# Peptides against a protein of PDB entry 5EIB, part 276

Target 1, 366 residues: chain A of PDB entry 5EIB
Amino acid sequence: VDLEPGTMDSVRSGPFGQIFRPDNFVFGQSGAGNNWAKGHYTEGAELVDSVLDVVRKESESCDCLQGFQLTHSLGGGTGSGMGTLLISKIREEYPDRIMNTFSVMPSPKVSDTVVEPYNATLSVHQLVENTDETYCIDNEALYDICFRTLKLTTPTYGDLNHLVSATMSGVTTCLRFPGQLNADLRKLAVNMVPFPRLHFFMPGFAPLTSRGSQQYRALTVPELTQQMFDSKNMMAACDPRHGRYLTVAAIFRGRMSMKEVDEQMLNVQNKNSSYFVEWIPNNVKTAVCDIPPRGLKMSATFIGNSTAIQELFKRISEQFTAMFRRKAFLHWYTGEGMDEMEFTEAESNMNDLVSEYQQYQDATAD
Target 2, 366 residues: chain A of PDB entry 5EIB as posed
Amino acid sequence: VDLEPGTMDSVRSGPFGQIFRPDNFVFGQSGAGNNWAKGHYTEGAELVDSVLDVVRKESESCDCLQGFQLTHSLGGGTGSGMGTLLISKIREEYPDRIMNTFSVMPSPKVSDTVVEPYNATLSVHQLVENTDETYSIDNEALYDICFRTLKLTTPTYGDLNHLVSATMSGVTTCLRFPGQLNADLRKLAVNMVPFPRLHFFMPGFAPLTSRGSQQYRALTVPELTQQMFDSKNMMAACDPRHGRYLTVAAIFRGRMSMKEVDEQMLNVQNKNSSYFVEWIPNNVKTAVCDIPPRGLKMSATFIGNSTAIQELFKRISEQFTAMFRRKAFLHWYTGEGMDEMEFTEAESNMNDLVSEYQQYQDATAD

## One batch from the design tools (peptide; made by RFdiffusion4, then SolubleMPNN)

Design b2_p25_6_s4 (from b2_p25_6, 18 letters changed)
Fold by OpenDDE base, seed 5:
Structure b2_p25_6_s4 (fold): chain B 366 residues (1-366), chain A 25 residues (1-25)
Amino acid sequence: as target 1 above (366 residues)
Amino acid sequence: SAAKEAYLKELKEKAAKYEAEREAE
């Protein structure tokens, strides 16, 4: 789905364009112009019914519909505005189904889109209310991984998208292979989301190895476990050491000893015990799938629900507040039928979310 | 760092070039 036809042509002409049904390409003509309100109230609102018709058709074709997965950017008007409109409409029609998102967070270091703080804040407001699970992917974190860990001198969007794809493949492993922990979206939510509003995850993938070091690196369970819990491996620009894990899932793939996995997972928890909440019992879940990802002998995917994610929301909030106090570009949003009160409500809800994460971070077992 | 800024500039230039190449296709 896109509000621009050129994006759909690029997907269709791409190496995997043929895996999608032609009738499932829904696109507009005018784009959102990086404006959330265009995506949510005008251009996106004109297209949303056509998308919902496709969603209904695909949902009816499912033997067992678990829920929905959306991949979108929160910086752009289409992914943010129309994406959140679509989430809202799907939630209204399918209130008993899981809503899962892969949400790319804007970074002022990666994009020059001045209004990204508005689009992100307005999107987060919708995601807090209308999603059950949100994987937070930060373009800054992806860039830092590419540059520092992968030793790419000039990371490309292709390199960033490769990390996203590896992560998406990793987190969906349990959904794609039978007999795994978190075998469905609802079980994942039950295991990962102890509090309904606190459903924003920090993903990570291991191994991440520079091309020059690949030949010298042994893929071992200890190395995967160590890298997976490294703050530099997080695909959200948050340091887990500044917060506490509410819940963690680790998904190992490949032929490995379950005993060794359990030992390493216990060791990493014990070494990092100060970074876990003590009042959530059995808050670390581990799965092992014997089927490795393509081109690797083994991998591990990390899903962290950490109070450190508040650093991401604080960053967005600070940028939002600095623009909103100046009423910068507000007329672009209000001109599309948006009320200025919705900005204040979105800011308030995001600040409440930050406060909620902080409360659980500071909570001790009485 | 100056290297990060230079690189972000280059990434933006590549993004703009990639968008321009997509518009020209």
Scores: peptide ipSAE 0.005, ipTM 0.294, DockQ to the pose 0.016; fails the geometry check
Fold by OpenDDE base, seed 1:
Structure b2_p25_6_s4 (fold): chain B 366 residues (1-366), chain A 25 residues (1-25)
Amino acid sequence: as target 1 above (366 residues)
Amino acid sequence: SAAKEAYLKELKEKAAKYEAEREAE
């Protein structure tokens, strides 16, 4: 789905364009112009019914509908505005189904779009209320991984998207292959989300290796486990050491010893025990899938629900506040039928979320 | 503070509920 035809044409003409049914391409003509309000109230609102018709058709064809997965950017107008409209409409029609998102967070290091803080804040407000699970994929973190870890001097969107794809493949492994852990979206939500509003995850992937070092690096379970818990491998721009994990899932892929995985997972938990909440027992789950990802002998994917995710929301909030206090660009949104009050409500809800994470972080048993 | 203790109690109760839900699935 897009409000611009050119993006859909690029997907259709791409090497995997044939995977998608032609009838499942829904697109507008005018785009959102990086405006959440255009995506949510005008251009997106005109297109949403056509998208819902496709969603209904595909849902009716499912033998067992678990839920929905949306991949979108929070910095743009379409992914943010229309994406959150679509989430709201799907939630209304399918209230008993899981809503999962892969939400790409904006970064000034990657994009010069000045209104990204508005689009992100307005989107987060919707995601807090209408999603069950949100993987926070932060362009800030992806850029830093590409630059620091992968040793890419000039990271491209292609390089970032490769990390996103690897992560998405990793976190969906249990849904796609036989396994005991997180075999469905609902079980994932139960395992990962102890509190309904606190459903924002930090994903991570291992191995992350520079092209120059890739040939010489042995892939071992200890190395994967250590790298997966490294703050530098988090695909959300927050430091887990500044917060506490509420829940963790680790998904290993490839032929490995389950015993070795369990031993290494226990060791890493013990080393990082100060970074877990003490009042949620058995809050680390591990899965192993014998099928490795393409081109790797083994991998590990991390899903963390941490109070440190508040750093991501604080960054967005600070940028939002700096713009909103000046009423910068507000006329672009109000001209599409938005009230200034909607900005204030979104800001307030995001700040409440930050406060809630902080409260759970500070909730140590004395 | 009494408020902190009450809040910690509520969190523990929520955590216990969460654990029970995980064991039931």
Scores: peptide ipSAE 0.020, ipTM 0.391, DockQ to the pose 0.010
Fold by OpenDDE base, seed 4:
Structure b2_p25_6_s4 (fold): chain B 366 residues (1-366), chain A 25 residues (1-25)
Amino acid sequence: as target 1 above (366 residues)
Amino acid sequence: SAAKEAYLKELKEKAAKYEAEREAE
């Protein structure tokens, strides 16, 4: 789905364009112009019914519908505005189905779009209420990984998208292969989300490999485990050491000893025990899939529900507040039928979420 | 404070519920 036809043509002409049904390409003629309100109330609202018709058709063809997965950007107008409209409409029609998102967080290091903090804040407000699981893929973190870890002097969107695709492939491993931990979206929610509003995940991946690197270093289970818990491997720009893990899932892929994985996972938990909440027992789950990623002998994917995710929301909130206090560009949103109160409500709800994470972080058993 | 103790009790109850839900799946 897009409000611009050019993106859909790129997907259709791409190497995997043929795996999608032609009738499942829904697109507008007018883009959202990086405006959440255009995506949510005007241009996106005109297209949403056509998208819902496709969603219904595909849902009816499913033998067992678990839920929905949306991949979207929170910085743009289409992914943020129309994406959150679509989530709301799907939630209304399918209230008993899991809503999962891969939400790409904006960064001033990656995009010069001045209104991204507005689009992100308005989106987070919707995601808090209407999603069950949200993977926070932070363009700040992706850029920093490309630049600092992968030593790319000029990171491209292709380099960032490679990290996104590796992460998405990793976190969906359990859904795609039988007999795994979190074999369905509901089980993932039960295992990862102890509190309904606290459903924002920090994904991580090991090994980090550039798209141009053909030589994959074979990592050991200890190296994978250590890298997976390293803040530099997080796809969200948060330091886990500044918070506490509520829940963790680790997904190992490749031929390895389950015993060795369990030993290393126990060791990393014991070494990092101060970074876990003590009041949630057995809050680390581990899965091993014998099927490695393409081109790798083994990998590890991390899913963390951490109170450190508040650093991401604080960053967005600070940027939002700096613009909103000046009423910068508000006329672009109000001109599409938004009230200024919706900005204040979204800011308030995001600040409440930050406060909730902080309360759980400060909640010690002693 | 009594408020902190009440909150910690609620968190422990929620944690126990969460554990029971995970064991039932």
Scores: peptide ipSAE 0.016, ipTM 0.355, DockQ to the pose 0.010
Fold by OpenDDE base, seed 3:
Order: structure tokens, then C-alpha cells, then sequence
Structure b2_p25_6_s4 (fold): chain B 366 residues (1-366), chain A 25 residues (1-25)
């Protein structure tokens, strides 16, 4: 789905374009112009019914509909505005189904779009209320991984999207291979989300290796485990050491010893025990899938629900507040039928979310 | 404080409920 036709042509011409039904390509003509309100109230609102018709059709064709998985950017107008409109409409129609998102967070290091803090804040407000699980994929963290870890001097959107794709493949492994831990979206939510509003995850992937070092890297379970818990491998721009994990899932892929995985997972938990909440028992889950990802002997994917994710929301909030206090660009949003009050509500809800994470972080049994 | 203790109790009850829900699936 897009408000611009050119993106659909790019998908169709891509290596996997033929796996999608032609009728499932829903697109507009005018675009959102990086404006959340265009995506949510005008251009997106005109297109949403056509998307919902496709969603209904595909849902009816499912033997067992678990829920919905959306991938969108929170910095643009289409992914943020229309994406959150679509989430809201799907939630209204399918209130008993899981809503899962891969939400790409904007960063000034990656994009020059001045209104990204508005689009992100307005989107987070919708995601807090209408999603069950949100993977926070931060463009800042992706850029830093590409630059520092992958040693790419000039990271491209293609390089960032490669990390996103690897992560998405990793976190969905259990959903694609029956008999695993978190075999469905609901089980994942139950295992990962102890509190309904605290459903924002930091993903991570291992191995991350520079092209020059890839040939010389031994892939071992200890190395994967160590990298997976390294703050530098988090795809959300927060430091887990500044917060506490509520829950963690680790998904290993490839031929490895379950015993070795369990031993390494126990070791890393013990080493990082200060970064876990003490009041959630058995809050680390581990899965192993014998099927490695393409081109790797083994991998590990990390899913963390951490109170450190508040650093991401604080960053967005600070940027939002600095713009909103100046009433910068507000007329672009209000001109599309948005109320100025919705900015204040979105800011408030995001600040409440930050406060909630902080309360759970401070809830130590002293 | 009594407030902290009450809050920690509530969190433990929520955690226990969460574990029970997870074990039931």
C-alpha cells in the first residue's frame, strides 16, 4: 500500500514482486508529502476503504487468522498517517486479532524531513492504543550499526533495509516454523507484553559483520549470544544498560546444540542480571530453529521489552516539543482537517508512556 | 514506604497473572 504509484512499480519489478497478487497493490496518486494529516485524514482516508476491502478478502481466505503484521515508517506521511489509520480501522473491525507492527523510527541523522517529530509523535499515540506488539526499528540505530559495525562509510537506505529485513526474518522465524516457542502472534504477546501499553520492543540481530571480516568470522553460539545482548547490536537507539528488561526472547537459527544455547543464555542472563527486573520470573525465552537464514550457518535474533526504550520516546518528544512550542508547520496539518488538540494529546500520551516505563524501572525490591 | 510495598505487591500479582496466562497457552 502506498499513496504514490512509483513505489508499487518498484515492488513489482523487484525480485519478489511476483509473490504478491496484482489486486493487492493498492495505491494513490497524490502522496502524503511527508504529512501525517494527509495520510490520516485526507489522501489516506480516501484510499483506506480500498485497502480494507483487500484486507477483508485476504482475511477470509485464511484458515486461521492470527492477526495482522504491518511494516511502516513513522517519519513519512503515508506510513505514519495512513499506516496508523489502517491500524485503527483494522482494530475496529478485528478487535480480537493481534496487531503487530514493524515501526521504523525517524532520525535526523538519516533524513532531513523537518516534520518527522510530528509524524512520529502522532503515530506513537496511535500505536500505544491500537497495537499489541511494536518492533521499534530506529533509523539512528540502523545508521550507527551500518557505520560502526558494518564499517560502511556512507550507509544507504538499502543498507538499512537489509538490517530491517534480517530482523523481520529473525523475529518471524517462530511464526513460520511450527512447534517453536512463540509459534503464534498471541503467544508472542503473552510472553513479551506483561503490561498492555508496554508493547514496544527493541530488536537485535547477530551476526553483524563487516564485509571485510565476514570470511574470517567463526560463527559460534557464545559469539551470537554475546552480540545479541550487546547494546551496539540493538536496532532501537537506546542503551539497555540504562533500563531494565521486562521480557526477552532469543531466537536462534541453524544447527546448534540446545544445551550449548541454554548454557550461553544462562551465562548472559547472569552476567546481565542487574539489567533485568527481579519481579518477573522466567522473563527470558529461547527458541531454536534448525533452519539457518540464507547465506549464514547460524544466527540469533533478539527481542527485548526494556524500560530503556523510553530513551527513544524521550528523543522524539524533545524534538516534537521544540517544534510544537514554536507552532512550526502546524498549518500543514490543520489544513488537512487535523485538530491542534491532537498534537497535545499525542505529546501527553507519549510522556505518560515514558513515565510508565520509568515507574516499572524504579520498581526494585529494595 | 508503604506505597512502594503496595506497588511491588501489585507488580508481583500482575507478574503472577502473566505467568499463569503464559502457562495456560
Amino acid sequence: as target 1 above (366 residues)
Amino acid sequence: SAAKEAYLKELKEKAAKYEAEREAE
Scores: peptide ipSAE 0.021, ipTM 0.360, DockQ to the pose 0.010

Design b2_p25_7_s1 (from b2_p25_7 with A1S A4E A16Q I18V R23K A25E)
Fold by OpenDDE base, seed 2:
Structure b2_p25_7_s1 (fold): chain B 366 residues (1-366), chain A 25 residues (1-25)
Amino acid sequence: as target 1 above (366 residues)
Amino acid sequence: SAAEAAAAAAEAARKQAVAAAVKAE
């Protein structure tokens, strides 16, 4: 789905274009112009019914519909505005199904689009209310991984998207292969989301290795375990050491000893016990899939629900507040039918979310 | 407007980068 035809033509002509049904390409003509309001209330609203017709048709073809998975950017108008409109409309029609998102967070290090803080804040407001599981993929963290860990001097969107694709492949492993822990979206939500609003995850992937060090690196379970819990490997721009893990899932892929995995996972929990909440028992889940990702002997994917994610929302809130106090660019949103109240409500809800994370961070076992 | 043009240019640049990335994989 896109509000511009050129993106769909690029996907269709791409190496994987033939895997999608032609009728499932739904696109507009005008685009959103990086405006959330155009995505949500005007251009996106004109297209949404055509998308919902496709969603219904595909849903009816499912033997067992678990839920929906959306991949979108929160910085642009289409992914943010139309994406959240679709989430809302799908939630209304399918209230008993899981809404899962891969939400790409904007960063000034990667994009100079001035209105990204508005689009992100307005989107986060919708995600808090209408999603069950949101993987926070922060362009800042992806850039920092590419630069610091992968030793890429000038990270590209291709490099960032490669990390995104590896992560998406990792977190969906349990859904794609039988006999795994968290084999469905609902079980994942039950294990990962202790409180309904606190459903924002920090993903991570291992191994992350620079081209120059690949030949010298032995892929071992201890190294994967150590790397996935390293703050530098989080794909959200927050330090888990500044918060506490509510829940964690680790998905190992490849031929390895389950005993060794369990031992290493226990060891990392014990070493980092101060970074876990004490009042959620058995809050770390581990899965092992014998099928490695293509080109790797083994991998591990991390999913963290941490109170440290508040750092990401604080960053967006600070950027939002700096613009909104000056009413900068606000007329582009109000001109599409938005009220200033919607901005204030979105800011308030995001600040409430930050406060909730802080409350649970400070909570002790009584 | 200049802001719309800048926003559209940034979006077009992102789309080109995505299209290039999808071709490189």
Scores: peptide ipSAE 0.000, ipTM 0.279, DockQ to the pose 0.028
Fold by OpenDDE base, seed 3:
Structure b2_p25_7_s1 (fold): chain B 366 residues (1-366), chain A 25 residues (1-25)
Amino acid sequence: as target 1 above (366 residues)
Amino acid sequence: SAAEAAAAAAEAARKQAVAAAVKAE
């Protein structure tokens, strides 16, 4: 789905374009112009019914509908505005199904779009209320991984999207291979989300290796485990050392010893015990899938529910507040039928979310 | 890859379209 036709042509002409049904390509003509309000109230609202018709058709064809997975950007008007409109409409129609998102957070290092803080804040407000699981993929973190870890001097969106695709493949491993931990979206939510609003995850993927170092790197369970828990490997721009993990899931792929995985996972938990809440017992879950990802002997994917994720929301809030106090660019949103009150409500809800994460960070076992 | 180049071109076109829209107001 896109508000721009050119995106659909790119997907259709791509190496995987044939895996999608032609009728499932729904697109607009005008785009959202990086405006959340165009995505949510005007251009997106005109297209949403056509998307919902496809969603219904595909849902009816499912033997067992677990839920929905959306991949979108929170900086752009289509992904943010229309994406969150679609989430709300699907939630209304399927209230008992899991809503999962891969939400790409904007970064000034990657995009020059000045209104990204508005689009992100308005989107987070919707995601807090209407999603069950949100993987926070921060363009800043992706850029930093590409630059620092992968040694790419000029990271491209192709390089960033490669990290996103690796992460998506990793976190969905348990859903695609029967008999694993978190074999369905609901079990994942039950294991990962101790409080309904605190459903924002910090993903990570290992191995991440620069092209020049690939020949020298061994792929071992200890190395995967160490890299997966490294703060520099997080795909959300927050430091897990500044917060506490509420819950963690680790998904290993490839031929490895389950015993070695359990030993390394215990060792890393013990080493990082100060970064876990003490009042959630058995809050680290581990899965092993014998099937490696394509081109790798083994991998590990990290899913962290950490109170450190508040750093991401604080960054967005600070940028939002700086613009909103000046009423900068508001006329672009109000001209599409938004009220200034919606900005204030979205800011408030995001600040409440930050406060909730802080409360649980500071909570002790009674 | 040709796909990466196409994605980069599409995004460059999007950035140009946004920059053009911001300049046209």
Scores: peptide ipSAE 0.000, ipTM 0.293, DockQ to the pose 0.026
Fold by OpenDDE base, seed 5:
Structure b2_p25_7_s1 (fold): chain B 366 residues (1-366), chain A 25 residues (1-25)
Amino acid sequence: as target 1 above (366 residues)
Amino acid sequence: SAAEAAAAAAEAARKQAVAAAVKAE
């Protein structure tokens, strides 16, 4: 789905364009112009019914519908505005199904779009209320991984999208291969989301290795485990050492010893015990899939529900507040039928979310 | 022109009506 036809033509002409049914390509003509309100209330609202018709048709073809997965950017107008409209409409029609998102967070290092803080804040407000699970993929973190870890001098959108695709492949492993931990979206939510509003995940993928070091790197369970829990390996721009893990899932892929995985997972938990809440029992889950990812002998994917995710929301909130106080670009949003009150409601709800994460960070078992 | 102002007002009213409909559902 897109409000711009050119993006869809690029997908159709791409190496994977034939994976999707032609009738499942829904697109507009005018685009959202990086405006959340244009995506949510005007151009997106005109297109949403056509998307819902496709969603209904595909849902009826499912033997057992678990839920929905949306991949979107929170910085743009289409992914943020129309994406959150679509989430709302799907939630209304399918209230008993899981809503899962892969939400790409904006970064000034990657995009020059000045209104991204508005689009992101307005989107987070919708995601707090209407999603069950949100993977936070932060362009800030992706850029830093590309530059620092992968040793890419000038990271491209292609490099960032490679990390996104690896992460998405990793976190969906248990859904795609039967008989594993978190084999369905509901079970994932039960294991990962102890509090309904605190459903924002910090993903990570290992191995991440620079091209120059690939030949010298062993792929071992200890090295995967160490890298997966490294703060520099998180796909969200948060330091997990500044917060506490509520829940963790680790998904190993490839031919490895389950015993060795369990030993290394126990060791990393013990080493980092101060960074876990002690009042949630069995809050670390481990899965092993014998099928490696393409081109690797083994990998590990991390899913963390951490109170440190508040750092991401604080960054967005600070940028939002600095723009909103100046009334900068507000007429672009209000001119699309949006009320100025929605900005203050979205800001308030995001600040409440930050406060909730802080409360559980400071909570003790005593 | 008065016609352009009327067209702009009609477009603004349309956008507000769409936004109101999305919020009412």
Scores: peptide ipSAE 0.151, ipTM 0.674, DockQ to the pose 0.851; fails the geometry check
Fold by OpenDDE base, seed 4:
Structure b2_p25_7_s1 (fold): chain B 366 residues (1-366), chain A 25 residues (1-25)
Amino acid sequence: as target 1 above (366 residues)
Amino acid sequence: SAAEAAAAAAEAARKQAVAAAVKAE
């Protein structure tokens, strides 16, 4: 789905374009112009019924519908505005189904679009209420990984999208291969989400290796485990050491010893015990899949529900507040039928979410 | 009908392509 046709042509001409049904390409002509309100109230609202018709058709063809997975950008008007409209409409029609998202967070390091903090804040407000689990894929973190870790002097969208693809492949491993931990979306939510609003995940991937160092790197279970818990390997621009893990899932891929994985996972938990809440028992889950990712002998994927995710929301909130206090660009949103009050509500709800994370960070066992 | 047979063949081809893509990952 897109409000522009050019993205659909790129997908259709791609190496996997044939896996999608032609009738499942739903697109507009005008785009959202990086405006959440165009995506949510005007251009997106005109297209949403056509998307819902396709969603219904595909849902009826499922033997067992677990839920929905949306991949979208929170900086752009289509992914943010239309994406959140679509989530709301699907939730209304399928209230008992899991809503999962891969939400790409904006960064000024990646895009010069000045209104991205508005689009992101308005989107987070919707995601807090209407999703069950959200993977926070932060363009700030992706850029920093590409530049600092991968040693790319000028990171491209292709470089960022490679990390997104690796992360998505990693976190979906348990859904794609039988007999794994968290083998369905509901089991993942039950294990990872202790409180309904606190469903924003910090993903991480190992190995992350620069092209010049790949040939010299041994891939071992200890090295994967250490890197998976390293803040530099997180796909969200948060330091886990500034918060506490509520829940963690670790997914290892490749041929390795389960005993060695369990030993290394115990060691890393003990070493980092101060960064876990003590009042959630058995809050670290581990899975091992014998099938490695393409081009790697082994990998580890991290899913963290951490109170440190508040750093991401604080960054967006600070950028939002700096513009909103001046009423900058608001006329572009209000001109599409949006109320200025919705900005204040979205800011308030995101600040409440930050406060909730802080409360649970400071909570001790009785 | 010929149209239904064509649609069924297209759906079977799609399912095979998806299964091949999942195995290639």
Scores: peptide ipSAE 0.000, ipTM 0.277, DockQ to the pose 0.013

